# Peptides against a protein of PDB entry 8YR4, part 92

Target 1, 309 residues: chain A of PDB entry 8YR4
Amino acid sequence: PRGSPALQLVVLICLGLMGLERALNVLVPIFYRNIVNLLTEKAPWNSLAWTVTSYVFLKFLQGGGTGSTGFVSNLRTFLWIRVQQFTSRRVELLIFSHLHELSLRWHLGRRTGEVLRIADRGTSSVTGLLSYLVFNVIPTLADIIIGIIYFSMFFNAWFGLIVFLCMSLYLTLTIVVTEWRTKFRRAMNTQENATRARAVDSLLNFETVKYYNAESYEVERYREAIIKYQGLEWKSSASLVLLNQTQNLVIGLGLLAGSLLCAYFVTEQKLQVGDYVLFGTYIIQLYMPLNWFGTYYRMIQTNFIDMEN

## One batch from the design tools (peptide; made by RFdiffusion4, then SolubleMPNN)

Design b2_p16_5_s3 (from b2_p16_5, 9 letters changed)
Fold by OpenDDE base, seed 4:
Structure b2_p16_5_s3 (fold): chain B 309 residues (1-309), chain A 16 residues (1-16)
Amino acid sequence: as target 1 above (309 residues)
Amino acid sequence: DLLEKLKKEFEEEYKS
């Protein structure tokens, strides 16, 4: 952020916290491995208790779990509020200035309320997209790369290859299926707007509808619009289920292949039981942000669609 | 155009 050293420092702190999250994503599985190994070896209670306490503390910092945000992520999000507000305000002012530079003919052809709604959507779309790229996409890609490096160095190179292939396939399918879904979502949104416009038009013309006793006709016309909307909604929702299932299948296959390979190396005494648990834990940790990746990539595409209109 | 200008300005603001 140009012109505010305080906001620049906050950005640097947020980047440092993002680096700490990456470190935690590696350390948490390692500590969990160590607990399993210590339990297997029947280690002294003091060593076990210290390792468990350290693991729980690291897990509190990391978060991770359905709906649980870690302390570090929450602190980053809190600090970022001021940066986001600065960026949002700057984007709003740029859009507003650009609107004033547009021709009088463009303004005369549009309602002021529509122009403001486009500006608000534009601002929200840009700020949301950027926040998503910085806080979800880049970190997730970093965690994947760190994972590939970690498994390639501390396990056999085959584990790094499995993670690479699994994550590459996951990302590719997520993009392709999401792009394919975008057509259904566009059609759904267009039909939703058309259905809403019919309802508004019917209600604005209420006196005319009453005069002609056309209430039943307007209700039936609205019903037909709802049925058409629901047909498009079903396609959108079914395509979402297909995306989620495809993602789940890819992760499941990666988890299967890697878990079988881990089990084999444990039987060959090349890896410990804790290393099997580490692999499974780490893959599940990668899956959680990636599941959100599909959701947010959809938000990005929606935001681009909403900016084209 | 505006989005690309905003992206460039944001990239400049993040690199700075």
Scores: peptide ipSAE 0.006, ipTM 0.398, DockQ to the pose 0.036
Fold by OpenDDE base, seed 5:
Structure b2_p16_5_s3 (fold): chain B 309 residues (1-309), chain A 16 residues (1-16)
Amino acid sequence: as target 1 above (309 residues)
Amino acid sequence: DLLEKLKKEFEEEYKS
């Protein structure tokens, strides 16, 4: 934001807080591992109590591994409000200026309420998309890369490979299945609009429908349109369940392969019991943001389609 | 067109 050095400082602080969230995503599993190892070794209470207190404090800062409920995430979100408001206002003013450059014939051919609705959708879509890319997509990709590096350096190259293959397959299948689902969603939305248009037309012509006693005919035509809509809605909903189950299966297979390998190395005394718990905890932390990735990718596609119009 | 201009201006503002 070139116009305000205060907003530039807030952006830099938010980027620093995003870096701190990435560090917490590595440190929290490490401290949890250390607790499990200290409990297994029956370590002195003073060492255990200090490690537990430090873990709980780090967990309070992290907020459960999703990066959405922790103190650091909440502080980042609070500071970002002013940056988002500045960006939104700038986009709104650019759209408004562009609307004033358009011909009088364009304004006379469109309802003012439709123009404002297009402007509001455009602004909300751009600001929502940017906030989503910066705060969810980029951090999740960074956490995956950090995870691959961490497991490759501190466990074995095989763990880094399992995480890489699992996350690459998860992302690829999420994109492919979401592109496939977009066809069903477009067909559903088109049929919803057609069903709504038919209902509005029937209600606007209510006097004519009453005059011809055509109420039963209009109700039956509306029922047929609803049944056709519900057939498309079922395909959309069933395809969403299929996406979620496919994602769950990929994560489950990655968790199974890595957990079996951890268990094997613990039996050979190459890893400790805490390292098994660390792997499971870290994979679950990576999965929580990724579960929303399909919903968000769909939101991105919808916003791009709404902006091409 | 407007989106590509907005995206370019936004990329220039976030790179600076």
Scores: peptide ipSAE 0.007, ipTM 0.384, DockQ to the pose 0.035
Fold by OpenDDE base, seed 2:
Structure b2_p16_5_s3 (fold): chain B 309 residues (1-309), chain A 16 residues (1-16)
Amino acid sequence: as target 1 above (309 residues)
Amino acid sequence: DLLEKLKKEFEEEYKS
């Protein structure tokens, strides 16, 4: 943000908090491992209580339970509100200035309410896309890289390879299946617009329809259009379930392969029981933001399609 | 077109 040193400082603090979230994503599984190892060894209560208290505090900072946000993420989101408002206002003013530079002929061909709706959608799409890229995509990719490095250095090259192959296959299949789904979504949206246009045309011509007693015919045509729409909607929704199940299968296979390998190394006394728990916890932790990645990649594509229109 | 231009101007202004 040019022109406000206060907002630049807030951006730097938000970047620092994002770095802290990455550190917490490594530390939380490590402390959980240490608890399991201390419990297995029947360690003194004082050491166990300190490690548990430290783990709970780190987990409070991280969050990452089903639907829970951590303190660090909440603080980052709170500080980012001012940056987002500055960004939104700047985009709105640029759009508004550009609208005033457009020809009278362009304005006469459009209703003021349509122009404002285009401006609002444009601002929301740009600000939402930027916030998503900075706070979800980049951190998730960083967490994957950190995970591969961590498992390669502290476990074995085989664990780093399993995580690398699992995450690479997950990302590749997410992109490919999402691109494949985009055709069903475009077809659905086109049929929705056509169905809506028919309903609006029939209602605008209500007097003519009533004069010819054609209400039953118009209702049947609308029913056929709805059935055709629902057939496309079903394909769109079923393709989403297929994406989610494909993602679940890839993560499940990676978790199975790595868990079996970890269990084997525990039986050979090369790893401890806590290392098995760490691997499972860390893979599930990497999966949580990736599950949202497929949803948000669709939001990105939708925002791009809505920006092209 | 307008939104792509605005996105590019914004990306250039955030990279600077």
Scores: peptide ipSAE 0.005, ipTM 0.367, DockQ to the pose 0.038
Fold by OpenDDE base, seed 3:
Structure b2_p16_5_s3 (fold): chain B 309 residues (1-309), chain A 16 residues (1-16)
Amino acid sequence: as target 1 above (309 residues)
Amino acid sequence: DLLEKLKKEFEEEYKS
């Protein structure tokens, strides 16, 4: 944003907070490892209490669960509200200015409500796309790269290779299966709109339907349209289950291979028991945002299509 | 909660 140095500073602070979230995603598993090692070694209570207190503080900053609702993420989201509002207002004003530059013939051929709906969809699609790219997609890809580097440097090159192969296969299958699912979802949405249009047309022509006693015929046509819709909905829902199960299988195989290798190195005294717990915790932590990646990728694709229309 | 809310808001915006 060239016009406001205050908004530029807020963007830089948000980027700094995103960097801090990436550091916390590495540090939290490390501190959890250290607790397990200190418990295994029967370390003095003072050292254990400091490490546990530090872990709980870092976990408060990081948050937990699918949303990363930690203090740092909440602070970043709060500061970003002003940047999002500035971007949304700028896009809305650009679309509104462009609508006024369009020919009178274009406006006379369209209802005012349709023009406003196109403007609102355009604004929401651009602002949504930008938010998902910056706050979900880019950070998730950064966490994968940081994870590969961390495991390659601090464990063994074999752990970095397992994470690389697992995440590359996961992302590739997520893209391919999501593109395949998008065809079923488009067919479902088209049939939903056609079923809704038939119901609206039947209700608008209610007097004509009553005059011809055609109520049973209109109900049967609507039933056939619902059955056709449900057949497409089932394909869409079944394809989602297939995506989730394929993702779960890839992560499960990566977790199995890495956990067996870690257990072997603990048996050889090359790694500690805490390192086994770290690997499992870190892989599950990488999986949490990735589970939503297929949904984000689909939303990005549809927002691009909605901007082209 | 917030990601489920954002997902619900986005699924509601995407169902609209």
Scores: peptide ipSAE 0.010, ipTM 0.427, DockQ to the pose 0.239

Design b2_p16_5_s4 (from b2_p16_5, 9 letters changed)
Fold by OpenDDE base, seed 2:
Structure b2_p16_5_s4 (fold): chain B 309 residues (1-309), chain A 16 residues (1-16)
Amino acid sequence: as target 1 above (309 residues)
Amino acid sequence: SLLEELKKRFEEERKA
């Protein structure tokens, strides 16, 4: 944000908090590992109690266990409200200025309420997309890279390879299946608009429909249009379930392969029981943001499609 | 479209 040193400082604080979230994503599994190892070794209560208390405090800062947002994420979101409002206002003023530069002929061809609705949708879509890219996409990619580095350095190159292959396959399949789904969504939206247009035209011509006693005919045509729409809606919804299940299978296979390999190394006394728990916990922590990534990537594509129309 | 021009201005402001 140019022109406000206070907002620039808030952006820097938010970036610092994002860095802290990345550190917490590594530390929380490590402390959980340490608890399991201390329990296995029957360590003194004082050491165990300190480690558990530290873990709970770090988990409060991180959040995410029950789908709850952590303290650091909440603080970041709170501080970002002013930056989002500044960005939104700037986009709204740019749209408004551009609308005043447009020809009288363009304004005469459109209703003021339609123009305002286009402006509001445009502003919301742009600000939402930017916030999503900065706070969800970039951090998720950073967490994946940090995870690959961590497992490669502290476990074995094989664990880093499993995480790399699993996450690469997950991202690739998410993109490919989402692009495939976009076809069904576009077809659904086109049929929805056509069905709505037919209903509006039938209702606007209600006098003609009444004159010819054609109400039953118009209702049957509308029913046929709804059935066609529902056939496309089913394909869109079924394709979403297929995406979610494909994502679940990829993560499940990665978790299976890595868990079996970890269990094997524990039996060979190369890893501890806590390392098995760490691997499972860390993979689940990587999966949670990625599940949202698929949902918001769809939202981004939808917003782009809604912006093209 | 108005949105393509806004996207272009946003990309220009992001590069600046």
Scores: peptide ipSAE 0.000, ipTM 0.333, DockQ to the pose 0.036
Fold by OpenDDE base, seed 4:
Structure b2_p16_5_s4 (fold): chain B 309 residues (1-309), chain A 16 residues (1-16)
Amino acid sequence: as target 1 above (309 residues)
Amino acid sequence: SLLEELKKRFEEERKA
């Protein structure tokens, strides 16, 4: 944000908190590993109690792995409200200024309410996209890279390769399947708008419909439009289930391959039992933000589709 | 108009 040193400081604090979240994402699995190792070694209660207490405190700061419920994430989100409001207002003013620069012919061809709706959708879409990129995409990519580096250095190069291949395949399939799904969502939204327009037109012409006793005909036309909409909605929903299942299978295969390899190295005494738990915990922790990635990528695409209409 | 109010309600329900 240009012109407000206070908002610039808030952005820097938010970036610092994002860095802290990345550190917590590495530390939490490490402390959990240490608990498992201390339990396996039958360590003294005092050492175990301090490690457990430290783990729970770090887990409170991190949250449930979704990144959205941790104390650090909540504090970041709270501080970001003012920055988001500043950005939103700036985008709204830019759109509004641009609308005033458009030709009179463009304005005469459109209803003022439609223009305002396009402006509101545009503002929400841009602000949502920026917030998503900064708070979900970039952090998740950073956590993946940190994970690859960590597993490559402290376990074996094979673990880093498994994580790399799994996450690369996951991201690629997420993009490809989501782009494929966008066609069904566009068709659904177009049919939703057409169905709504028919209902509106029928209700606006209520007197004419009554005059011709055409109520049954209008109801049947509306029913046909609903059935057509539901057929497209089913394709959209089924494509979402397919996306989620594909994502789950990729993560499941990565978890299987890595867990088997980790178990093998534990049997060879190259790794500890806690390292097996660390791997599983870390992969599951990466999966949660990635699942949100699919949701937000869908929101972004919806917003782009809504701007194109 | 009643239509604008219905549209507004539908947009509010879509945001909820």
Scores: peptide ipSAE 0.000, ipTM 0.331, DockQ to the pose 0.067
Fold by OpenDDE base, seed 3:
Structure b2_p16_5_s4 (fold): chain B 309 residues (1-309), chain A 16 residues (1-16)
Amino acid sequence: as target 1 above (309 residues)
Amino acid sequence: SLLEELKKRFEEERKA
């Protein structure tokens, strides 16, 4: 934000908190590993109690997995409210000024309520897109890269390769299946709007429908439109299940390959029992934000289309 | 599904 040093400082603090959240995503599994190793070695209670207390504190800062419930994420979201409000207001004023620069012919051809709805959609699309990119997409990609580096350096190059292949395949399939699914969703939304328009037109012409005793005919037309809508809704919902199952299979295969390799290295005394638990915990932590990636990607695409219209 | 519930929450938060 140019012109407010206070808002620039808030943005820098939010970026620092995002960096801290990335560090916590690595540290929490490490401390959990250390607890498992200390329990396995029957370590003294004082060392175990300190490590458990530190783990619980780090877990409080990180949150329960989606990151949204963590103290650091909540603090970031709270501080970002002022930046979001500033950005929203700036976009609204730019759209409003642009609407006043448009020709009288453009305004006379459109209802005032339609113009306001376009302005609101434009503002919401820009602010939503920015928030999704900064707080969900970029951090998730950063966590994947950090994960690949961590496993490559501290375990073996094979673990880094497994994570790389699984995450690359997961992202690619998520994009491809989401683009395929978007066609069904667009068809569903178009049919929903057409079904709603027919219902509204029938209700607005209620007197005419009563005069011709055409109520049964209008009900049957509405029923046919609902059946057609439900056929498209089923395709949309089935495509979502297919996406989720495909994602689950890719993560399951990665978890299987990495867990077997980790178990093998534990049997050879190259890794500790806690390292097996770390790998499983870390992969699940990477999966949680990725499960939403397909939804975020679709919302980003929808917001781009809504800005072009 | 959790995805539909979060989509619904997100559409609710976007309407609010």
Scores: peptide ipSAE 0.015, ipTM 0.526, DockQ to the pose 0.107; fails the geometry check
Fold by OpenDDE base, seed 5:
Structure b2_p16_5_s4 (fold): chain B 309 residues (1-309), chain A 16 residues (1-16)
Amino acid sequence: as target 1 above (309 residues)
Amino acid sequence: SLLEELKKRFEEERKA
């Protein structure tokens, strides 16, 4: 964006964060290998605990292995909101200005295409929701329950408790933060529809706007409406980043507690090195579908609210 | 509509 040095700096920071994600993708497997080697060699607890803690911290920064839900990715996404909004606003104003140059017949024909697009999005979203609930949500809940039972029976009751507390807290915070987000989303969509209605009314009256040379005035009113919308959009998008980061933190704390406990039991020869690998792999496996839950829930709510309005 | 019924179920599952 050529117009603001502040946004250029934000873009550079986001590129730097993308570079950091690449470094984390290399470091995380190295630290994981080092843990396995230290466990195999029966290394001193201090070295092992430090390496495990460092690994979990790096994994927290990386997220689910792809970097899509890690702290660094969330920070990048948060910073990028303002850049996206600037670009979106500029494109919308250019389109709106161009639409005032078009004929009434074109505007009347466009309304049918928009209704069709909303209907198609709604239908696709409902189908996607049902498929997600059946194929991802229910199996993930089953895997959590199976995991709690497995760790409680074959490891120690403490592992089952850690997984139980971690997943219960994860689900509870996901619900609570999602309910809180729904308020911002409804306000955003109401303002979007009001902004769109004003744009449509202005464009339906384009002849009157041309007669009075009021094109610049209507564009400025539309700009103000977009700025108001973008204030609400920022809250909605920032609240999503907060959700993802909260989820990442809960999983990170569960992974830390469980990994340290597992490493301790391996040093006491109560568990094998393979059990440490199993625990870490299983927790990550549980986290992967749950990360998509937030995205699908967002997609569904978008499309439901887009159909209500 | 099927959408309203799905929304209602989803809101009920969310309240549960």
Scores: peptide ipSAE 0.007, ipTM 0.381, DockQ to the pose 0.029; fails the geometry check

Design b2_p16_6_s1 (from b2_p16_6, 12 letters changed)
Fold by OpenDDE base, seed 3:
Structure b2_p16_6_s1 (fold): chain B 309 residues (1-309), chain A 16 residues (1-16)
Amino acid sequence: as target 1 above (309 residues)
Amino acid sequence: SERQKLLEEEEERERA
């Protein structure tokens, strides 16, 4: 944003916080490894207590569970509100000014409510796309790359290769299955809109339906439309289960291959017991944001299509 | 708003 040095500083701080989140994603598994090693070695309580306290503090900063709900992510999200509002307002004003430059014929052919709906869709699509790219897609890809580099340098090239192959296969299958699924979702949404339109038309013509005693006929037509919708909804939901299961199988195979290799190196005394725990923890941590990658990819595609319309 | 709710509901379904 060229017009406000304060907003530029906030963007730089948010980028710095994103870098800190990437560092925490590496450090948290390392500290957890160190705890397991200290417990295995029966280390003095003072060293163990310090490492546990440091781990809990880093875990508080990172967050855990169903997304980046950590302190650093919350602080980033809070600071980004002003940047999002500035961007949204700028896009909204650009769309509004462009609507005023359009010909009178374009406005006379459209209802004012339709014009506002197009403007709102345009604004939401641009702002949503930017937010998903910057805060979800790019960080997830960065975490994968950092993970490959980390395992290649600190474990063995074989671990880096397993993570690379697993994540590449995961991303490729996620894209392919999501593109296939998007066809079923579009068909479902089209049938939902048609079913809703029939209900609205029947309700708007309520007096005519009453006059002809056609209530039973309209109910049966609506029932047929619902059954047709549910058939498409089932295909959409079944395709989602197939996506999730395919993703789970790929991660499961990567976790199996890497865990067996790690266990083998621990038996050969090349790695410690804590390194086995680190590998499992790190792979699960990489998997958590990847579950949403299909959703983000679909949202990005939908937002691009909505910007072209 | 509705699109965001549908996205949140789909996101919740993909977490499960």
Scores: peptide ipSAE 0.019, ipTM 0.636, DockQ to the pose 0.105; fails the geometry check
Fold by OpenDDE base, seed 4:
Structure b2_p16_6_s1 (fold): chain B 309 residues (1-309), chain A 16 residues (1-16)
Amino acid sequence: as target 1 above (309 residues)
Amino acid sequence: SERQKLLEEEEERERA
């Protein structure tokens, strides 16, 4: 933000908190590994209790692996409110200024309510796009890269390769299936709007419908519109289930391959039992935010389309 | 997931 040193400091603090979230995403599985190893070794209670307490504290800071419920994420979101408001207001004023620079012919061809709706969509699309990129997409990609590096350095290059292939396949399939699904969602939303418009039109013309005793006809037309909507809703919902199942299958295969390999290395005494637990915990932790990646991708894609209109 | 559907529904409500 230009012109406010206080907001610039808040942005730097938020970036620092994002870095802390990335560190926590590595540390939490490591501390959990250490607990398992200490339990296996029958370590003294004082060492175990300190490690467990530290793990729980780190887990409180991290949250439930979705990132959104952790103390650090909540603090970041809270601090970002003022920055988001500043950015939103700036975009809104830029759009409003641009609307005033448009030709009189453009304004005469538009209704005031349509112009306001374009301005609101433009502001929401830009601010939403930036928020999703910075706070959801980039952090998730960073966590994947950090994971690949971590497993490649501290386990074996094969583990890094498994994570790389699994996550690359997951992201690719998520994009492809989400793009394929977007057509069903658009068709559903178009039919929903058409069904709503028909209901509104019938109710606005209530006196005419009563005059012609056409209530049964209007109800039947509305029923047909609902059935058509439900057919499109089913396709949208079924495509979502297919996306979720595809994602689950890819992660499941990656977890299987990596877990079997980890178990093998534990039997060869090259890794500890805690390292097996770390791998599983870390993959599951990566899976939680990745479940939303399809949503984030769609939001980004929609916001780009809304900016072109 | 069900949570993804809920977020999709919330986004649709914010656009309406």
Scores: peptide ipSAE 0.020, ipTM 0.634, DockQ to the pose 0.263; fails the geometry check
Fold by OpenDDE base, seed 2:
Structure b2_p16_6_s1 (fold): chain B 309 residues (1-309), chain A 16 residues (1-16)
Amino acid sequence: as target 1 above (309 residues)
Amino acid sequence: SERQKLLEEEEERERA
């Protein structure tokens, strides 16, 4: 944001909070490992109690356990409201000024309600795109990279390789299946619009339909349009289930391979029981934001298309 | 608004 030092400071604080979220994503699993190791070693209660209290505090800051937002994420979201409002207002004013520069012929050919809807869509698309990129996509990719580095340095190169292969395959399949699914969604939306247009046309021509006693015919045509829509809706919904299941299988295979390897190294006394729990906890933690990656990718693509139109 | 609701409904369907 140019022109407001206060908003620039808020952006810097939000970036600092995003860095803190990345640190918490590493620290929370480490502290959970330490609890398991201390329990296994039958450590003194004082050491265990401090580690548990520290873990719970870090987990409160992180959130994410049951889909709950953490304190750091909530604080970031709260501070970002003012930055979002400034950005939205700036985009709205740019669109509005551009609309006033357009020819009288362009304005006479369009209804004021259509022009306002174009302006609102443009503003929402820009603001939404920036929010998804900065707060969802970039942090998720950063967490994956940090995870690969962590496992490669502190466990073994094999764990880093498993995470790398699992996440690379997950992201690739998510993109490919999402692009495939987008075809079914577009077909569904086109048929929905056609079904709605037919219903509106039939209702606008109500007097004509009554004059010809054609109500049963219009109802049957509407039923056929609904059945055709539901066939496309089923393909869209089934493709979503297929995406989610494919993602679950990839993560499950990565979790299986890494957990078996970790269990083997624990039996060889190269790793501790806590390291097994760390691996499982960390992989599940990486999986949580990735479930939404397909959605964010599609939203980003849609918002780009809406900005070009 | 309607598109945001459809996105929210899809987000809810992807969470389920």
Scores: peptide ipSAE 0.019, ipTM 0.625, DockQ to the pose 0.107; fails the geometry check
Fold by OpenDDE base, seed 5:
Structure b2_p16_6_s1 (fold): chain B 309 residues (1-309), chain A 16 residues (1-16)
Amino acid sequence: as target 1 above (309 residues)
Amino acid sequence: SERQKLLEEEEERERA
């Protein structure tokens, strides 16, 4: 943010916290590995207790339980509120200023409530786009890259390749299926709006409907519109299930291939039992944010379209 | 509207 050194410092702190989250994503599996190895070796209680305590502390900072955000993520989100508000306000003022610079002909052709909705959509779209890019998309891609590097360096090139292929296939299929789903969602939303418009029109003209005793006819038309909507809704929902199942299958295959390879190397005494646990833990950890990637992609596309309008 | 869509999408994801 230009003009406020305090907000610039907050942005830098938030970026630092994002870097810390990436470090935690590597450290947590490593410490978990170390616990498993220490247990296997029957290490002294003092060493084990220290490693367990350190792991739990790192896990508290990271989060990653179902529905639990980590301390670092919460702190980042808290600090970012002021930056988001500053950015939102700046975008709103820019849009508002631009609207005042538009021709009288443009304003005369539009209702004030429509103009305000355009301004609100524009602001939301810009702020949403920035938030999804910075806090979701970029970090997820960074974690994948870090994972590939880590496995390539500390395990074997084959593990790095498995992660690379799995994540590349996952991302590609997520994009392709999400683009395909967007068509069904648009059709659903269009039919929803048309169904709503018919209901509103029928209710606004209720005197005419009563005069002609056309209530049964209007109800049947509304029913047909609902059935048509539900047919599109089903396609949208079924396409989401297909996306999720495709994603699950890709990750499952990657996990299977890598776990079998890891187990093989453990039997050959090239890796330890803890390394098997690390691989599984790390892959599942990479999968958690990726479940949302299709939504982030769709939101980014929607926000771009809403900025162009 | 958009926050409600986000919430509905979060609910759809919690159901998945």
Scores: peptide ipSAE 0.018, ipTM 0.627, DockQ to the pose 0.135; fails the geometry check

